Peptides against a protein of PDB entry 4N78. Designs and how they scored, part 75

Target 1, 186 residues: chain A of PDB entry 4N78
Amino acid sequence: HFQVICRLLGYQGIAVVMEELLKVVKSLLQGTILQYVKTLMEVMPKICRLPRHEYGSPGILEFFHHQLKDIVEYAELKTVCFQNLREVGNAILFCLLIEQSLSLEEVCDLLHAAPFQNILPRVHVKEGERLDAKMKRLESKYAPLHLVPLIERLGTPQQIAIAREGDLLTKERLCCGLSMFEVILT
Target 2, 155 residues: chain B of PDB entry 4N78
Amino acid sequence: MAELQMLLEEEIPGGRRALFDSYTNLERVADYCENNYIQSADKQRALEETKAYTTQSLASVAYLINTLANNVLQMLDIQASQLRRMESSINHISQTVDIHKEKVARREIGILTTNKNTSRTHKIIAPANLERPVRYIRKPIDYTILDDIGHGVKW

## One batch from the design tools (peptide; made by RFdiffusion4, then SolubleMPNN)

Design b2_p13_5_s1 (from b2_p13_5, 7 letters changed)
Fold by OpenDDE base, seed 2:
Structure b2_p13_5_s1 (fold): chain B 186 residues (1-186), chain C 155 residues (1-155), chain A 13 residues (1-13)
Amino acid sequence: as target 1 above (186 residues)
Amino acid sequence: as target 2 above (155 residues)
Amino acid sequence: MYLPTFEEGMKKR
């Protein structure tokens, strides 16, 4: 699903969705969640000492239930606060999954474009073969596929300009050095 | 453009008219040949004349058709070339627009990104000696180690 | 009525 979303929305659509999600998250965090946290801090027992082990597990549980009774019985905590936290969590996960999916798509695009951009993979060298010789052979093999040089040789000035810009855009991908998720976490 | 116009407005219509006129003329020639054959005392001569006219007529029609066909083909070639040029122009515009849109989109999403902290992952220098994968020996977790830690009931 | 000969047509090309 996330891959499809990435393909459908593209960079622009993803940007819009992410911006809106950030707004929502910010609103939830600074609004309702903050208020509930403040309230919880106020009602939290000031002194909550560990009970003696002699009470056993049931006694210890009962102790904490008693101490936290007001918090546990706070109905809005479950219905509102936890729901908001779920929404925030979902938003974070959504962003993560979108970034991952986008990264995969970008990597695929880069890989597909690589032969046309003179980006050759490192070839596995069998024992006894010179890496340099293999690389030169590969370079020679794929040299005719280099798009920009080909267009520069055969194309019109306009085509050359478009090809260069296209090449640049193909090379410059977010996955190469940028993270959206890190921004979300800050 | 001038050539195409000439083909469309003058040469092709003219060729069509010529072909039509040729049709009318052929009918006249046929009538002449028939009458000549009937009236001539020398039937053999009349027949030879008819053969000559027939051959000439066929050649003439063939020429007219060929000329017209070539003009039509030339017209179509010119039009096809014009369409190709137009298509190319449209494609160039489209590509330019797409590139522009992409740049805008990238700027927008770029605002929402930060540089990946490439933790200088220390080049995992593959240890020169590939330590033989030590067979993971599952040591059973001895839970008794924790028996002395915490509030557990010592039985 | 003069029908142009094939030869005459070829010369004009």
Scores: peptide ipSAE 0.023, ipTM 0.761, DockQ to the pose 0.005
Fold by OpenDDE base, seed 5:
Structure b2_p13_5_s1 (fold): chain B 186 residues (1-186), chain C 155 residues (1-155), chain A 13 residues (1-13)
Amino acid sequence: as target 1 above (186 residues)
Amino acid sequence: as target 2 above (155 residues)
Amino acid sequence: MYLPTFEEGMKKR
């Protein structure tokens, strides 16, 4: 589904969705969540020391449960605050999955374009074969597919310009060195 | 442009008129041949003359049709060529617009991106002591280790 | 100790 969304929206659509999601997340964080966090901080026990390890994990859990009983029983925490946190979490996950899906689409595009852009994969060399010789043969084999040089030789000035720009746009992808998700996390 | 105009305004209409005139002429020739055959004492000679006129008339009409057809084909070829040029021009404009749109879109999404922190691949310092590759002995997975993990119904 | 309602928390600002 995310791949289809990426294909449908393109870069522009993804940008718009991401911006709006960031606004929503910001609104949730600075609004309702912040308010609940402040309230929780006010009702939080002032002194909550770690109990002795001698009580074991069950005893420690019971201790904290008792200390936080009023917070745990706060109905609005579950219905409103946790819901908002789920929405934030879903937004973050959505952004992550969109970026991953976009990266996959971009890689696919790069791979499809590679033979036309003189980008050749490393060939497996059998024992006794020279890598350089195989690579040269491969280059020669695919040389007629190099789009930009072909258009430069046979095309009009306008076609050449379009081909160069298209080639550049094909080579430059977000997945090559850019991350959206890192921006979202800051 | 001049050639196309000449074909449309002069050559093709002229050819059509010529064919129409030829139809009228053929009718006259037919009448002549019929009358000549009826009135002639030498029927064989009259027949040979009719054959000659028929052959000449058919050749003339065939020539006119061929000429007209060629002119029409030439006209269509010129028009097709013009359409192809126009199509090419439109395609170039379309591609230019698409490239521009893509650039704009990339700028927009670019604002939402940062450089990926390429983790400096720590130089894999080869451990000084190459531990001898311990031959991977496939030990069967002992699933009994999981028997104590989980609320499985001990039957 | 009842967690103050949002309204109660806002009245104490």
Scores: peptide ipSAE 0.000, ipTM 0.754, DockQ to the pose 0.012
Fold by OpenDDE base, seed 3:
Structure b2_p13_5_s1 (fold): chain B 186 residues (1-186), chain C 155 residues (1-155), chain A 13 residues (1-13)
Amino acid sequence: as target 1 above (186 residues)
Amino acid sequence: as target 2 above (155 residues)
Amino acid sequence: MYLPTFEEGMKKR
């Protein structure tokens, strides 16, 4: 689903969705969540000392449960605050999954374009063969597929300009050095 | 443009008219040949004359058809060339617009990005011996293998 | 293979 979303929206659509999600997250964090956190801080016991180990694990648990009774019984915490936190969490996960899906798509595009851009994979060399010689043969074999040089030789000035721009756009991808998710976490 | 116009307005219509006129003339020639053969005392001579007229008529029609066909072909070639030029122009505009849209989109999404902290991940030293790529055999994933794994509610 | 960073490409445009 996320791959399809990435393909459908493209860079522009993804940007718009991410911006709106960030607004929603900001609104949730600064609004309802902040208010509930403040309330929780007020209700939180000012002094909570560790009970004696002699009470055992059940007794210690009961002690803390009693100390936090007001928080546990705060019904709005579960229905509103936790729901808002889930929404924030979902938004974060959405952003992460979109970035991952986009990166995969970009990598695929780069790989598909590679032969046409004189980007050749390193070939396996058998014992006794020179890597350089094999690579040179490979380069020669795929040289006719190099799009920009081909268009430069056969195309009009306008076609050459478009080919160069297209080549550049194909090479430059977000996955090469940029992260959206890091911005979202900040 | 002038050549195409001449073909469309003068040469092709003229050729069609010539063929039509030729049809009418051929009918007259046929009538003449029939009457000549019936009235002639020398049937052999009349037949030879008819053969001559037939040959001439066929040659004339063939010439007219060939001329018209060539003019039509020439017209079509010119039109095809014009269409190709138009297509090329449209494609150029379309590509230019697409590139522009892509640039704008990339600027927009770029605002939402930061540089990846390339933690100096240890240079993945490619193993010296690249194992021969084992031919990927796609095995269907049997999900039933997972049916017994997990605390899911067995209905 | 040095792939130009997206940012570098955008700055050049």
Scores: peptide ipSAE 0.000, ipTM 0.751, DockQ to the pose 0.223
Fold by OpenDDE base, seed 4:
Structure b2_p13_5_s1 (fold): chain B 186 residues (1-186), chain C 155 residues (1-155), chain A 13 residues (1-13)
Amino acid sequence: as target 1 above (186 residues)
Amino acid sequence: as target 2 above (155 residues)
Amino acid sequence: MYLPTFEEGMKKR
């Protein structure tokens, strides 16, 4: 589904969706979540010392449960705050999955374009074969497919310009060094 | 353009008119041949004359048809060439627009990106032992895996 | 082979 979304929206659509999603997340964080966090901080026990380990894990849990009873029983925390946190979490996951899907699409595009851009695949060399010979063979095989040089030779100036720009755009992908998800986490 | 116009406005219509006129003239020739044959004391000569006129008429019509056909073909070739040029122009514009749109889109999404902290992940040293390509067993994409990811906003 | 036009043929009449 995310792959289809990426294909459908393209860079522009994804950008718009991400921007709007960020606005929503910001609104949730700065609005309701912040308010609840502030309230929780106010009602948080001022002194919450670690119980002695002799009480064991159950005793320690009961201790904290007792100390936090008022917070745990706060109904709005579960219904509103946790829901908002879930929404934020979903948004983060959505962004992650979109980026991953986009990266996959970009990689596919790069791979498909590679023969036309003089990008040779890593050649598997069997034992006894010379890497250089195989590489030369591959270069020779794909040389006629090099789009930009071909158009430079046969095309009009306008076509050459378009080909160069297209080539550049094909090579420059987000997956090559950019992350959207990191921005979302910031 | 001038050549196409000449073909469309003069040569082809002229050729059509010539064929039409030829039809009328052929009828006259036929009438003449018939009357000549009836009135002639020498039927053999009249027949030979008719044969000659028939051959000439056929040749003339064939010539007219050939000329017209060639003109039509030439017209079509010119038009086809024009269409190809137009197509090329449209494609060029389309590509230019697409590139522009792509650039804009990339700028927009670029604002939402940062450089990947490529933690120098250790050079994945290709394990010396190339694990045998695990035969890609097409496992049906279990779409349910995503069912647990992203609880839709229950409004 | 130059095929005479019908008009040319009729004038030789």
Scores: peptide ipSAE 0.020, ipTM 0.753, DockQ to the pose 0.005

Design b2_p13_5_s2 (from b2_p13_5, 6 letters changed)
Fold by OpenDDE base, seed 3:
Structure b2_p13_5_s2 (fold): chain B 186 residues (1-186), chain C 155 residues (1-155), chain A 13 residues (1-13)
Amino acid sequence: as target 1 above (186 residues)
Amino acid sequence: as target 2 above (155 residues)
Amino acid sequence: MHLPMFEEGMKER
């Protein structure tokens, strides 16, 4: 589903969606969540000491439950605050999955374009064969597929310009060095 | 443009009119040949004349059809060439617009991106000063608050 | 790899 979304939205659509999600997250964090956190801080015990180990795990648990009773019984925390946190979490997860899906799509595009852009994979050399000879054979085999040089030789000036721009657009992808998710986490 | 206009407005309509006129003339020739054959005492001569007129008429029609066909083909070739040129122009504009839109989109999404931090393997600088374990001074916690909570047997 | 088309947007931040 995320792959389809990435394909349909493109860079423009993804940018718009991400910006809106960031606004929503900011609004939730600075608004409702902040208010609940402030309220929780007010009801938090000022002094919460570690119980003695002599009370055992059940006694220690009961102690903390008692100390946090006001927080646990705060009904609005369960209904509103946790819901808002879920929304924030979902938004973050959505952004992550979109970026991952976009990266996969970009990598696929780069791989598919590679033979047409004189980008050849490293060939596994069997024992006794020279890597250089195999690479030269591959270069010779794929040389006719080099799109930009072909158009430069046979095309009009306008076609050449478009081909060069297209080549650049194909080569430059976010996955080559940029991350959106790091921006979302800041 | 002048050649196409001439073909569309003059040559092809003219050829169609000529062909229509030839049909009318052929009908007249046929009537003449029929009457000539019926009225002639020398049937052999009348037949030979009919053959000659038929051959001439067929040749004339063939010529008219061929001329008209060639003019139509020429017209279609010119129109096809014009359409190809228009298509090329439209495609060029479309591609230019698409490239521009893509560049704008990339700038917009770029606002939301940062350089991938190649995690420089931060040398885990071992903190030089191992903070001495602060001796946990166990302060006694008063648990009397919990006396009413749980299945504790009141002795 | 330098990505000029995307980096132009980064400078606006």
Scores: peptide ipSAE 0.349, ipTM 0.801, DockQ to the pose 0.639
Fold by OpenDDE base, seed 4:
Structure b2_p13_5_s2 (fold): chain B 186 residues (1-186), chain C 155 residues (1-155), chain A 13 residues (1-13)
Amino acid sequence: as target 1 above (186 residues)
Amino acid sequence: as target 2 above (155 residues)
Amino acid sequence: MHLPMFEEGMKER
């Protein structure tokens, strides 16, 4: 589903959606969540020490449950605050999944374009084969597929310009060094 | 453009009219040949004359059809060439626009991007003094305490 | 890899 969304929206559509999601997240964080956090901070126990490990995991859990009983029983926390946090979480997950899906699509595009752009895959050398010889063979095999040089030889100036621009657009992808998700987390 | 216009407005309509006129003329020739054959004392001669007229008429019609056909073919070729040129132009414009749109889109999404930074995983430094393992007394964990946690139930 | 088309947008942020 996310792959389809990425294909449908493209870079521009994704940008718009991400911007809107960021606005929503910001609104939730600075609004209702902040208010609840402030309230929670007021009701938090002033002193909450780690119980002795001798009490075991259940005892420790009970201890913290007791210390945080007022918070856990806070009705609005369960209904409104947690809902808002879920919304934020969903938004973050959405962004992550979109970025991952986009990266997959970009990688796929790069892989498909590679033979046409003089990008050779990492060559696995079998025992007894020379790496250089294999590389030369591959280069020779794919040389006729190099699109930009081909168009430069056969095309009009306008076609050449378009081909070069297209080549650049094909090569430059977000997955090559950029992240949207990191921006969302800051 | 001038050639195409001439074909469409003059040559092809003219050729069609010529064929129509030839039809009318053929009827007249046929009538003449029939009457001539009936009235002639020399039927053989009349027949030969009819053959001659028929051959001439067929040749003329064939010529008219051929001329018209060639003009139509020429017209179609010119139109096809024009369409190809138009298509090429449209494609060029379309590609240019698409490239531009893509560049704009990339700038827009770029606003939302940063360089990939490998976050240094903070090495969890294990505390140096492992306290002696105290005998774990198994108390049953009451998980019912968690029953109210995680239900997306809007109360 | 340098991605100038995207980086232009980054500068605008």
Scores: peptide ipSAE 0.353, ipTM 0.801, DockQ to the pose 0.629
Fold by OpenDDE base, seed 5:
Structure b2_p13_5_s2 (fold): chain B 186 residues (1-186), chain C 155 residues (1-155), chain A 13 residues (1-13)
Amino acid sequence: as target 1 above (186 residues)
Amino acid sequence: as target 2 above (155 residues)
Amino acid sequence: MHLPMFEEGMKER
């Protein structure tokens, strides 16, 4: 589904969706979640010392339950705050999955374009074969497919310009060095 | 443009009129030949004259049809060429617009991007103790272990 | 890899 979304939206649509999601996340974090955090801080015990280990795990758990009783009993925390946190989490996950899906699409595009852009795959050299000879054979095999040089030789000036721009657009992809998700996490 | 206009406005209509006039003339020739044959004492001569007129008339009509057909074909070729040029122009404009839109889109999404942190390749400090490469003895995968899991129909 | 088309947007941030 995310791959289909990426194909449908393109860079423009993804940008718009991501921007809106960031706004939503910002609004949730700076608004409702912040207010709940402030409220929680107010009801948080000022002094919470670690209980003695002698009470054992059950006793320690009970101690913390008692200390946090007011927080646990805060009904709005379970309903509204957790819902908002889920929304934030979903938004973050959505962004991650979109970026991953976009990267896959971009890699696929790059791989498909490679023979036309003089990008040769890594050749597996069998024992006894010269790497140089194989590379030369591959270069010779794919040389007629090099689109930009072909158009430069046979095309009109306008076609050449378009081909060069298209080649650049094909080569430059986000997956080559940029991350959206890192921005979202900041 | 001038050639196409001449074909559409002058040559093709003129050719059609010429064919129509030729039809009228053919009727006259036919009437003449019929009357000449009836009135002539030398029927062989009259027949030869009729053959000559018929051949001439057919040749004339064939010429007119051929000329008209060639003009129509030429017209269609010019129109087809014009359409192809127009299509090419539209395609170039469309591609230019698409490239521009894509550049704008990339700029917009770029606002939401940062450089990937190249994880500092921590120099894998080779542990000093080169543990002797345990010879990976490829144990043949005993596929018999899978015999019990697959609901394969024991025939 | 230098990605100028995207990096132009980064500069606007």
Scores: peptide ipSAE 0.360, ipTM 0.807, DockQ to the pose 0.710; fails the geometry check
Fold by OpenDDE base, seed 1:
Structure b2_p13_5_s2 (fold): chain B 186 residues (1-186), chain C 155 residues (1-155), chain A 13 residues (1-13)
Amino acid sequence: as target 1 above (186 residues)
Amino acid sequence: as target 2 above (155 residues)
Amino acid sequence: MHLPMFEEGMKER
């Protein structure tokens, strides 16, 4: 699903969606969640001493239940606060998954474009084969596929310009060095 | 453009008119030949003249048709070429717009990006000398060493 | 790898 979303939205659509998600997350964090946290801090016992081990596990649990009774009984915590936290979590996960999916698409695009852009894969050299000879063979094999040089030779000036720009657009991808998710986490 | 206009406005309409006129003329020639043959004392000569006129008329019509056809073909070729040029221009504009939109989109999404922290994974230089796990030879604790220290009642 | 098209956006932050 995320792959399809990435394909449909493109960079523009993804940017818009992520910006809106960030706004939503910010709104949730600074609004409802913050208010609940403040309320919880107010009802939290100021002094919570560890009960004596002599009370055993059930007694200790009961002690903490008693100390946190006001928090546990706060019905809105379970319904509204946790829901908002889920929404924040879902938004973060969504951003992560979108970035991952986008990166995969970009890598695929780069791989598909590579033969046309004079980008040769690192050839696995079998034992006994010279790397240089294999690379030369690959270069020769893919030389006719080099799109930009081909267009530069055969195309109009306008076509050449478009081809160069297209080549640049193809080569420059987010996955090559940029992260959106890191921005979301900061 | 001038050539296409000339073809559309002058040559092709003119050719059509000429062909129509030729039709009318053929009818007149036919009537003439028929009458000439009927009235002529020398039927053989009249027939030969008719053949000559018929051949000439047919040749003329054929020429007119051929000329008109060639002009129409030329017109179509010019129009096809113009359409191809227009298509090329539209495609160029479309591509330019798409590239521009893509650049804008990339700037926009770029706002939401940061450089990947390539955590230099410190090559955990595997210590070259994997110290062979010294087989923990559990030396059996010789408890006999403790036999001399304990107040054990030698029975 | 330098990504100038995206980096232009980064500078706007």
Scores: peptide ipSAE 0.361, ipTM 0.803, DockQ to the pose 0.710

